Peptides against a protein of PDB entry 4M9S. Designs and how they scored, part 92

Target 1, 135 residues: chain A of PDB entry 4M9S
Amino acid sequence: SRGLVGVECITPYSYKSLAMALQRCVEVLSDEDRSALAFAVVMPPGVDIPVKLWSCVIPVDICSNEEEQLDDEVADRLKRLSKRGALLSGKRMPVLTFKIDHIIHMFLKHVVDAQTIANGISILEQRLLEIGNNN

## One batch from the design tools (peptide; made by RFdiffusion4, then SolubleMPNN)

Design b1_p23_5_s2 (from b1_p23_5, 14 letters changed)
Fold by OpenDDE base, seed 3:
Structure b1_p23_5_s2 (fold): chain B 135 residues (1-135), chain A 23 residues (1-23)
Amino acid sequence: as target 1 above (135 residues)
Amino acid sequence: MSEIVERANAGLRESLAALRARE
């Protein structure tokens, strides 16, 4: 019996209420965490993404060029976001990953400016090419 | 790790394609 994927009819009212709640959550974030959240829009919703891939798009101002420090800083930001309601969902096992939900992703698509999205895509594509060449 | 990365990459490619199509 293939379970009827219940069409959760998201009413326009539910969306408005959620958007208001999310806007309040975003307003209390630091500038750095807000920036990290904005770039989460380039990630596929509902997919557990390892920190290494998040590090490709999240801007980090680290004086150290050590890759390990970059991943740690990114992980810390994502952890903070995961503690802010339903912004992100983190998993520690088997590998540290973070996931953006469809609802949050839809919200970000509407509120994040087109230039930021374009930049995030470009950065991600560039970093993926670099990773592919180093492997 | 490889499976997670592969799944992520597949999802990323699909997401990017969808974003480009809306542009």
Scores: peptide ipSAE 0.268, ipTM 0.828, DockQ to the pose 0.038; fails the geometry check
Fold by OpenDDE base, seed 4:
Structure b1_p23_5_s2 (fold): chain B 135 residues (1-135), chain A 23 residues (1-23)
Amino acid sequence: as target 1 above (135 residues)
Amino acid sequence: MSEIVERANAGLRESLAALRARE
């Protein structure tokens, strides 16, 4: 039984203050980066996720269908998000990964549209199946 | 890399299950 990572009960006040701060951070994002952040809600909080897996859910308009270009573009978006406060935490070693914090994830669950969440789940599931079949 | 991917995949499956349970 993987212990329920204790949801640190953020006080309502701390949550409100944090939510306001996060909202300000979100407002200054480009539409593309904001979209990427929205889809981060489908990722497990507190887990270092490789860019390849992020690329399964982050919508990217690339001219080339090359996987390498997709990963690079996704990485750039995630990197920008990681520079915007505590939206994401990047780790370069041993492999490039990004992690969404539990607090940020909780925020996203409340502010991201339900349809967007559903779409993100559907997309991720589809892509994971494709990856699993190709390996 | 395999361990990181495996952990990520496990986490993703759990997260997806949790999200589906709310829908």
Scores: peptide ipSAE 0.280, ipTM 0.833, DockQ to the pose 0.037; fails the geometry check
Fold by OpenDDE base, seed 1:
Structure b1_p23_5_s2 (fold): chain B 135 residues (1-135), chain A 23 residues (1-23)
Amino acid sequence: as target 1 above (135 residues)
Amino acid sequence: MSEIVERANAGLRESLAALRARE
């Protein structure tokens, strides 16, 4: 008996419920964590992204210019987001990575300000170029 | 906007590939 892989058609109701749940999750975040989540919209959904690359787009106000401290602070924020349901998925092995799922990414594309998205992309592109030139 | 996101994603993928090649 081929189990009907029920294509769970996300009913409009399920979508609305999910959107409401996600909105509630966003509302309880700190301003810093919410900003980190907003900039996650520039990441490709379904891809495990190392913390170093997340640090390219997540704004961090740290006293130290040490890259290690930046990565640690970013990792802490991403870890907090990963603990908030399905916002992010973290993997520790082989390297610490975080992934945004397609559904969350789709949500962010609708709720994050267009200017924020544009800025995030610009920042990411700039940082990636800098990384590429230093290598 | 979609094109810009796609470009960013492509760049990120390239960077990821480069990082993976070093591991």
Scores: peptide ipSAE 0.152, ipTM 0.695, DockQ to the pose 0.026
Fold by OpenDDE base, seed 5:
Structure b1_p23_5_s2 (fold): chain B 135 residues (1-135), chain A 23 residues (1-23)
Amino acid sequence: as target 1 above (135 residues)
Amino acid sequence: MSEIVERANAGLRESLAALRARE
């Protein structure tokens, strides 16, 4: 059992200063990107998660029923988030994945409303069950 | 690809369990 060596990223910034910086980053996001970031709170921190699984919880208003278009739109949102203040970390190989850092995740737990968290959990659970039953 | 998905799924299940325990 390789103990997850928790890289204690000791940010030299006080939690308050980091929170303020993150808050400023969030304020400049579009409503869609901000919503995507909010739902990232339901993802396990430090885990590379494929876009397909992100698409289960990221709300997308697409008129097209094509699943491929959903993944592309979600990927674009996550890419934008990854470029802003390291909110997410993207990896292209071998599969496009995104990871939320522990610090960002902790921040989201404090700022995202309880109802959004509950909804995200419910949606993710439902989608995982559906994926599991189709295999 | 299968391993990454499996790891992600395991992590998701664990995270969901942890989130439920806090509610």
Scores: peptide ipSAE 0.268, ipTM 0.828, DockQ to the pose 0.036; fails the geometry check

Design b1_p23_5_s3 (from b1_p23_5, 12 letters changed)
Fold by OpenDDE base, seed 3:
Structure b1_p23_5_s3 (fold): chain B 135 residues (1-135), chain A 23 residues (1-23)
Amino acid sequence: as target 1 above (135 residues)
Amino acid sequence: MKEIVERANRGLRESLEKLRERE
């Protein structure tokens, strides 16, 4: 007997309340953490994504000469976001990954600028091709 | 590692296709 995955019908009222709560969470973020959250919209919701892939789209103002420093800075931003309510969920084992929830992703699709989304997609596609060619 | 990256890549491709179809 395959269990009926109950489709939780999100009521319009719950959506408005959640959107207001999320907006407050976004407003108290630093500019850097808010930017990182905006680019999380290009990631597939509900998927554990390794930090290396996050580093492909999250902008870092400090040019580190070492790729390892970039991943560490990105990881720190994602960790801060994971501590701010349910914005992201982190896993340390077996590999450090972060996941965006479907509800948060839906919120971001409505509030993030369309050009930012398009740019993030383009950058991610380009960097994925580069990573694939270097392996 | 390989399986997590492969799953992420598949999810990314599917998400990108869905985002392109809405635009």
Scores: peptide ipSAE 0.217, ipTM 0.801, DockQ to the pose 0.038
Fold by OpenDDE base, seed 4:
Parts: sequence; structure tokens; C-alpha cells
Structure b1_p23_5_s3 (fold): chain B 135 residues (1-135), chain A 23 residues (1-23)
Amino acid sequence: as target 1 above (135 residues)
Amino acid sequence: MKEIVERANRGLRESLEKLRERE
């Protein structure tokens, strides 16, 4: 029985109220966390995505070439976002994953700059190709 | 734009499938 994800019809009022609340949450983020949230728009909503794949799109300025350090820094950013309301949902087991909710994704799709979306997709495609070739 | 997002999501799905096959 594939559970009907009941599309809760968000009333325009609920959407407006949620959008206002989300906008306030975004405004108080650091520039780094806000950038991470913006790039979350390229991820499929409702899917538990491993940190390794998040690291393909989240911009991190690290001096270290160690992949583990990159994943840790990305994880820290995503954890901060998950603690700020319902921006992301994190799971630790069996592997650390983060999920963007459909409602949050819909919000981001309307407010994130088109160039940011295009760049995020391009970066993700490139890095996924690189990961695929190294395996 | 929709097509580009769909392509990215396809690539991500393929990567997730590969990761699941290793578990």
C-alpha cells in the first residue's frame, strides 16, 4: 500500500503565514547558512539525502582537501538549518541524511534567484559525474 | 527550468541507487 502522501491543501492564508515565518528565519541566518539553504532547492523534496550528496552543492570554503572535513562542515551547516524550525529534517541512522520538506522546497523555488538554481544544478551534475567516474 | 531540475533529480536518484546497492 503506497501511502497517499495527502497533499495537504495549504490554504493561501497558511501559505502566506508560513512564507512570512520562513522569510524571517532566512533573514536571521548567516550568509553561509543562507547560501546552503538556497542550494537546497536543487534537491528533490521529501527524500532523505546523504551528506555526501549535499556536499556536492553546498558551497564550503575550506583550506583542507580532506573529503571528510568537507562532509563534516556541510553536516554542521545542515544541522543548524534543521534546528531552525522546519527548514530541514535530519536523520542519523543508518547514515546521516537531511531532507527538505515539500513546503519549504516550494517556498525556495519562488524566492531563490534563477541563476543560483541554475548554478546549483550545474555544480551537482558535474560533481555527480566526478563521483561516478571515481568509483 | 523544469527540465533542468528533472535532469538533476534523475542524476541524484541514480547516485542514491548506487549507494543503496553498496549497502
Scores: peptide ipSAE 0.123, ipTM 0.671, DockQ to the pose 0.027
Fold by OpenDDE base, seed 1:
Order: sequence, then C-alpha cells, then structure tokens
Structure b1_p23_5_s3 (fold): chain B 135 residues (1-135), chain A 23 residues (1-23)
Amino acid sequence: as target 1 above (135 residues)
Amino acid sequence: MKEIVERANRGLRESLEKLRERE
C-alpha cells in the first residue's frame, strides 16, 4: 500500500492551520489522486510543467497502451487535484500545464516518504533521458 | 510545444540535481 502513510503532520509550519487543512485535503483523496500528488514532489515548484512530463512520473495502472490515453488520464488526475484547494494550478494556454506552488511542495517534502521521493526522481530522470534520446 | 517541453526538461533536470544534492 504505497499511499502517503498517515504522516503525523509534524509540520514545522508555523501555520498549523494550513498544514492541517492540507493534510485533510490529502486524506480525502482517492488512492490514485493521492499517489499522483505524492509524485508531484519531484516537480520544481512554481514552474508550469506540461502534462507529458507529469505522465513520466504519475503512476497509471490500467490505461491502454496508447500514449494519448495516458496523457488524458494524467490530465484528469491533475485537474482533480487542481480543483481541490491550492494543490495544483492548471493552465490551458498555450498548452495544458500544471504547476505546484512552493508551499504545497514544501509540505510534500515533509510528508512524502524518502523512498517515494527517491524513486520519483529516478523515474523522472530515466524518462527524461529516454525522451531526450528519442528527439 | 517542443520549446516548452525542452525548457521544462531543463528546469526539471536542474531541480532534480538540486534535490539530490540535499540528500
């Protein structure tokens, strides 16, 4: 069960209220959306990231082998996250991108387990190399 | 689209390197 283990929000945040609110938001997510949010920690905060790059790290179990369907499923998850408070910010123009804010990213760094972070980094680096070699 | 992806990729690589250096 690779879910965000109920990290006792030992939030160093002076804003206990914000951390508590974020924790509550995370707890009510589906397992899939929670996993997607966990892997958002590997993204640079404040940067608009195209869905294609999100799809490199967000685990999608069941969607068909078609790359287009993968991106659509990932986009749907990210859209759901963007609708739940300030977890992500989406932009549709010029291309569909999602951004994690610094405060959310800092929260995730404290609540996502170190192994998940390490795995996410490794996966993203591998996928970026593959994309770079295929272009 | 290629430029946005390339810029994002570069930013990602740089950020990932910084994240690894903190471990």
Scores: peptide ipSAE 0.224, ipTM 0.806, DockQ to the pose 0.032
Fold by OpenDDE base, seed 5:
Structure b1_p23_5_s3 (fold): chain B 135 residues (1-135), chain A 23 residues (1-23)
Amino acid sequence: as target 1 above (135 residues)
Amino acid sequence: MKEIVERANRGLRESLEKLRERE
């Protein structure tokens, strides 16, 4: 299996309408999709990021080490998140990318565990170095 | 925490830009 151990978001109760709405959206997610959303906080907001880079940090438990299967599973999760309001914005052309909005990113930054964020950043940086060295 | 995330995001943006230029 490939991927990170999934970590759940801890959403504090807020009387702010936006925070409450986002909390409700997070609560109805599957555990897998919620975990994917948690790690989305590692990505820079407002940037169209290709699925290949998302696959570096999105926790996926797959039986195969094939990159294509990993990317497909990650893409499916991100697509589900993009269909749930403004959690993510997907673009199919010219390349399949997903973007986290600044507002959602700000929310996640406060509700995702600090250690999870730090670990996700470290893993992504390591993966980026590996990709860069192989090109 | 905020500073670490912001610093990391800056580095990631630069890295992503470099990757996009290679594609």
Scores: peptide ipSAE 0.122, ipTM 0.653, DockQ to the pose 0.024

Design b1_p23_5_s4 (from b1_p23_5, 12 letters changed)
Fold by OpenDDE base, seed 2:
Structure b1_p23_5_s4 (fold): chain B 135 residues (1-135), chain A 23 residues (1-23)
Amino acid sequence: as target 1 above (135 residues)
Amino acid sequence: MKEIVEKANAGLRESLEKLRERE
């Protein structure tokens, strides 16, 4: 898993300071949290996304097959990301949701490798189909 | 919850389409 650590942030942002700040924020993340952030690129910006949907794309190596534990682990990662300010915004009511900002989303589109994006899309699409068939 | 999920799904589909168009 080539972590985002080696991605030279070519930022289209006129604000070099923002890109540098975001890069620094990404660099200090754990590998797991950085991976979670990378996959956030597949989420629509500005939309409050339930944890259940995040769990479809956030890679979690959980020993337990319990869906509830998966959601909890994902939620914890997203909460940590939300503590980094602009990375994610969490809402607890009426349900726990997380939102990626447009600026962060644009940043991720440029710094996340194309293969990771493609994989994230594929995984999400597959999981959505599965959820739709079970409902 | 249903409304939030539906809104999320709609946004997700749109975002995925946009991501595919850039590839």
Scores: peptide ipSAE 0.341, ipTM 0.860, DockQ to the pose 0.033; fails the geometry check
Fold by OpenDDE base, seed 3:
Structure b1_p23_5_s4 (fold): chain B 135 residues (1-135), chain A 23 residues (1-23)
Amino acid sequence: as target 1 above (135 residues)
Amino acid sequence: MKEIVEKANAGLRESLEKLRERE
């Protein structure tokens, strides 16, 4: 079993330069998409997260009680984020999932306000408990 | 789906713990 020597691609880009580029990308987002991106900080980096779990933390102003509409709106926001500066990586099969990269996640940890992080954690924990109790 | 959710949940717990420790 030949161990794949993981070539650590040392990205030549200084963290500072990447952070500036990411900040510029975030500044041009809509308020809704920027909010969705902020809450992505609560997700584990490098993990394919199904839309259902994203819908637990992403705030959506939907007047309808239909769960299907919530997931669709969340998916649309995440798709928009995935098209802008590779902020997220989407996968359609076998299930629609989105993943945040470690670099983006590290950036968000520094720029997202502590209150938003705390709220996101609280909301996610609450929703996970509700899902667990309803299944 | 089940495997993806289980992996996500394991990652979520670890991530949330790390975030709490930093706050």
Scores: peptide ipSAE 0.336, ipTM 0.859, DockQ to the pose 0.039; fails the geometry check
Fold by OpenDDE base, seed 5:
Structure b1_p23_5_s4 (fold): chain B 135 residues (1-135), chain A 23 residues (1-23)
Amino acid sequence: as target 1 above (135 residues)
Amino acid sequence: MKEIVEKANAGLRESLEKLRERE
């Protein structure tokens, strides 16, 4: 996945310091966590999104196809991202949710590969349709 | 959970439409 590999991109951020800080935060992530962060770009900024919906777009390779294990693995990745400064904000009550702020989301829109964004949108739309049809 | 998921779904659909229009 060509996610954040190209973060060598000139960020339009007038706040060079923030862009540099974000780049450093991204560079120290594992490949899996960096991929998860890339797909966070498809989420609406400032909205508390439950882990179940995050699991629709976050790629998980190793977990058994059991939905419960998938959510746990996704939650662990998102928790790690939330510990890396302002990348994500986690909330435990009333249910476990994560949100991306507008600044981080804007950053991701500029640094995440267009194909990755398109793929993430397509995957999320497909999964939402499947969830809607099964309910 | 159902209400939170429904609200999130509505927000997601709107955001996805906005992202598509900008691409």
Scores: peptide ipSAE 0.337, ipTM 0.857, DockQ to the pose 0.033; fails the geometry check
Fold by OpenDDE base, seed 4:
Structure b1_p23_5_s4 (fold): chain B 135 residues (1-135), chain A 23 residues (1-23)
Amino acid sequence: as target 1 above (135 residues)
Amino acid sequence: MKEIVEKANAGLRESLEKLRERE
């Protein structure tokens, strides 16, 4: 089964104008979208990542067992995040990808729980190995 | 799709390793 239980992130930094703006953006997100954003911290900044790889770490509590439906749900979440200014940048061609900016990534690295980051890395590595072995 | 995913996987593995080393 793909996916993991959603995790909330806390934004403690309020002194920098950028951090404050980002905190406000995060606060207005749904719990699901906020969780998706939190796990974006494990992705390399400035790299266009295919939705299939995002689906390895984006938490989905209840979804169809069909891989295609999981990817669609993840894509919808990432698309919503991409509409929130600089949080994510989406590309449709040649393949649907999403990219996290360096500034946003740096912000997330400080505000996302360290254990969540560590777990996300481990999960992604495991899923990448599974994908590699199945090919 | 397969080729793009494979290329991305290689880049991700390297990035994840770097991220772990910084923690």
Scores: peptide ipSAE 0.327, ipTM 0.854, DockQ to the pose 0.033

Design b1_p23_6_s1 (from b1_p23_6, 10 letters changed)
Fold by OpenDDE base, seed 3:
Structure b1_p23_6_s1 (fold): chain B 135 residues (1-135), chain A 23 residues (1-23)
Amino acid sequence: as target 1 above (135 residues)
Amino acid sequence: SELREIVERANEGLRRNLEKLRK
């Protein structure tokens, strides 16, 4: 399966409490939001990332092929994740960005399957090239 | 500009992270 492997969490944390808390946060997410969180692993921790870059890797199945609608849907998912404690931090000014914390990123590196990470990297690189060619 | 700085930091961070994830 693709996405977050939410059954068992193997982390370098000395205490299981943090991993358990994060696992609970993941379990209560919708399938779509959990998938979005999984792909957040490809983003650098501690860096404010514009929604445009997030939209290059976050999978969206429902919205139209219009770029603006894609960004809006991605933004909504990221906003929901930001409401779940320390999963993401959003900023509206000067532009809408989202940032993944170092602790959360480290958690994701251990619970997201290798294939999802590889796919995320490939998709992101492809989309970045496409954006560069179209602009 | 502040926007340019944000984009540059994002791009540089992304490049570095991708390099790390491939190892």
Scores: peptide ipSAE 0.560, ipTM 0.928, DockQ to the pose 0.030; fails the geometry check
Fold by OpenDDE base, seed 4:
Structure b1_p23_6_s1 (fold): chain B 135 residues (1-135), chain A 23 residues (1-23)
Amino acid sequence: as target 1 above (135 residues)
Amino acid sequence: SELREIVERANEGLRRNLEKLRK
């Protein structure tokens, strides 16, 4: 299995309309989907990111180390997030990608724990190095 | 190709974002 410690986002801007709306969206998520959303903060806003790269930081517990299975599970979580309004936007062609909006990214930077962000960065860098070394 | 461009943009974006998050 592969995974990161799940986190729950709590906004310090509870009385701002945008923050309230986003908080409501976050609250109805499952723990797994909420954790995935939290780690989306390490992704650059406004950039279409292939699922392969998302899989570097999205925590997923799988029985197999099969890459296809990992990507499929990650994609399913990201697809669910994309159905929650502006949280993510998906694109299927030419390859499956997901993009986080600047507004959502800004929100996450304020509500995601600093240590979680740091850990996400570390894990992402490590995975990218592994991918690079294997190519 | 478009695929290559997507990957390159993603990699560049990741690099930039990581630098920003470390500030």
Scores: peptide ipSAE 0.562, ipTM 0.928, DockQ to the pose 0.030; fails the geometry check
Fold by OpenDDE base, seed 5:
Structure b1_p23_6_s1 (fold): chain B 135 residues (1-135), chain A 23 residues (1-23)
Amino acid sequence: as target 1 above (135 residues)
Amino acid sequence: SELREIVERANEGLRRNLEKLRK
């Protein structure tokens, strides 16, 4: 089974235009999408990441052992995030991937709490190890 | 293949990012 427990990100108020715009984008997200965005911080900026790898760290309300269903749910969340401007960028060809930009990643590094980042790292490493051992 | 390259870049990126986030 894959997935993380949902955690809300913290967005401090800023007078900087970019930070304010991003904060507004975060505020209008659903709780589950906001949690997904928070854990996106563990992904490398500027790299196209397959949905399978995203599913290792994206929180899901109801955990399922059905990988296809999990990937679809994760993909839907990431798609919604990608529709919010520069939060994520998705590519369908040749395979479905999502990428976080450097500026958004930098933003998340400052607004996502350290414990959430640490947890995301730990879980990602664990999931990657499990995938590696199963292959 | 293109898929292999995508996965390879993703894995390498993940590894490097994890190292950076620990600092």
Scores: peptide ipSAE 0.564, ipTM 0.928, DockQ to the pose 0.031; fails the geometry check
Fold by OpenDDE base, seed 2:
Structure b1_p23_6_s1 (fold): chain B 135 residues (1-135), chain A 23 residues (1-23)
Amino acid sequence: as target 1 above (135 residues)
Amino acid sequence: SELREIVERANEGLRRNLEKLRK
């Protein structure tokens, strides 16, 4: 499976009273990490998602076409996001997974561009179908 | 296996979330 390659995502976010802290966290992220966070909106909140599935939608343009390298790069981004507290939570065992919390997910639904969400959905569905066909 | 359960839960969650996001 391969994620989005060469995609630059600008997350349109605004400062709001209840989302101020999250907004500031997003603002200081690198472009790559912010893009990764934006596409996290397509993930179901409260569910541990394997890195392989994250890699279906997280944009990566630096690594090679090797799946392992892609997953590693995605994992690194997600790990950085997880260090920002409530943004993501990682779990190493039995397999490496990341989970987005409900509050963060709600935040993203309001601040992530609608087209980005739509694109993420489409690409994710496509990649999932491809994975399914290869099983 | 536990891995299979994780994957299945993830897939189900994804399906549901995608449905919600389209509404």
Scores: peptide ipSAE 0.559, ipTM 0.927, DockQ to the pose 0.032

Design b1_p23_6_s2 (from b1_p23_6, 15 letters changed)
Fold by OpenDDE base, seed 5:
Structure b1_p23_6_s2 (fold): chain B 135 residues (1-135), chain A 23 residues (1-23)
Amino acid sequence: as target 1 above (135 residues)
Amino acid sequence: DELKKITEQANKGLREKLEELRK
């Protein structure tokens, strides 16, 4: 198992129509998918990011610690998110990647809890350091 | 290696974003 605890979001119902529409999409997500979406806020918008890097911040509760299973679970979550409007954009060729657009990223910055963002940053930095040390 | 190239670009973006988010 791998991931973070303490994901929290605020409602954007007081925002413009776009935020309201996005909120409706978020509300129908599972808890796991919603959590994954929240941590997408730490990703740079407009950048195609491989699943392995997404797995650095996406919280996953699995029985096995096998990296392959972790990546598969993360990929499944991201795929589901990519099927929900413009939450994410996935590419299968040439490499499986997912991208968050600027509009969605801006939305997340306004609705994701500040502590969640801070935690995501901390974990991402740690994981990237670990990956770098193994190279 | 296409994966290597994409990963490098992603890493660059991640580092830049981390710096931005800490401001």
Scores: peptide ipSAE 0.324, ipTM 0.867, DockQ to the pose 0.032
Fold by OpenDDE base, seed 2:
Structure b1_p23_6_s2 (fold): chain B 135 residues (1-135), chain A 23 residues (1-23)
Amino acid sequence: as target 1 above (135 residues)
Amino acid sequence: DELKKITEQANKGLREKLEELRK
């Protein structure tokens, strides 16, 4: 999927500077971090999401199948995003979580391609189902 | 525990968001 690669920023934001700032943040991300950010669009804004649930939608291709390694890789990406223009907000205690703000979420809804959104939804639904079945 | 509580809240939000995105 294209994700956020090569995205032009067109948003309904009243302040052009905000849209420009967010666009610049996206442009300087690595491909894998930009991909992670793209899939954040399927997360509910303003909710602290555990890393395990983030890992349900963020694609990881190079780590082992061990869950802890997967979560660590995902966490690293999310941490980097949290340090760039407040794209995400991280909390370490009591549980490691990350949250996407409403403003960022609205931005993503306008710039992430429709297919990526659809794929993210499908993947998340499937993996949540799997987690539920294993509990 | 805290993880369970946070997970439940997250799941609630996820379900609601999925409903929204399906529209």
Scores: peptide ipSAE 0.350, ipTM 0.875, DockQ to the pose 0.031
Fold by OpenDDE base, seed 4:
Structure b1_p23_6_s2 (fold): chain B 135 residues (1-135), chain A 23 residues (1-23)
Amino acid sequence: as target 1 above (135 residues)
Amino acid sequence: DELKKITEQANKGLREKLEELRK
């Protein structure tokens, strides 16, 4: 398995219009997709991130440990998120990537608990190191 | 190679983000 333990997104955001809109979007997500969205908080906003890097933090604990299958599962989740308004922006060309915007990222920083953020950072750093060592 | 370029850009962004979060 890859990624982190799943986390729910619950918003205490003070900006009513944004909070309400985003809360509605989050509520209709499956638990798995909502968890994937939460871990977007560790990604730099406005940057096109390839699926391989997303898979470092998106929790996948049910499917096969084959890297390609894990990436496919992550990609499917991100694709679903990209169809939910401003949650993510997906690009197919030239390379399949997904991007979190600054507004959504700011929202996530407030609704994802600090410990989860810290853990996500730690895991991401470790996995990036492993990827680098296994080139 | 486009994948390489995008990956390098992403890695740069990640490093910068991690540094920011540590402040």
Scores: peptide ipSAE 0.316, ipTM 0.863, DockQ to the pose 0.031; fails the geometry check
Fold by OpenDDE base, seed 3:
Structure b1_p23_6_s2 (fold): chain B 135 residues (1-135), chain A 23 residues (1-23)
Amino acid sequence: as target 1 above (135 residues)
Amino acid sequence: DELKKITEQANKGLREKLEELRK
């Protein structure tokens, strides 16, 4: 299965109240946005990640051969997530990027399905190799 | 090129993160 599990974050740290709040935010997301958020777990926290790299792992169902449309759809999902307070932070200039904070990333590490994490790593590695070979 | 610079920084972070996740 893909996405976030509906289980409270289990952590030795004192973030129970935050985890509960984040869980409520996750529960009201659409399936697509929740899936996108789940794959943020493979991204390094605190780093501005270009949309192109996000598109390597964010699952999108697009019936098109246009790569630009993939990036646009990914950007739209990430923008929606960034509007929900602490989930993501977007930066428009100089390049459109999105960043996950350490606290949110820690939350995701505890609630994202293990198979999703494994798949995200595998897909990201594969796509990065492909991008590197095509550049 | 700012995109190249940011991408390289992101890639560095990704490589480090992937290494961490493989452990």
Scores: peptide ipSAE 0.332, ipTM 0.869, DockQ to the pose 0.032

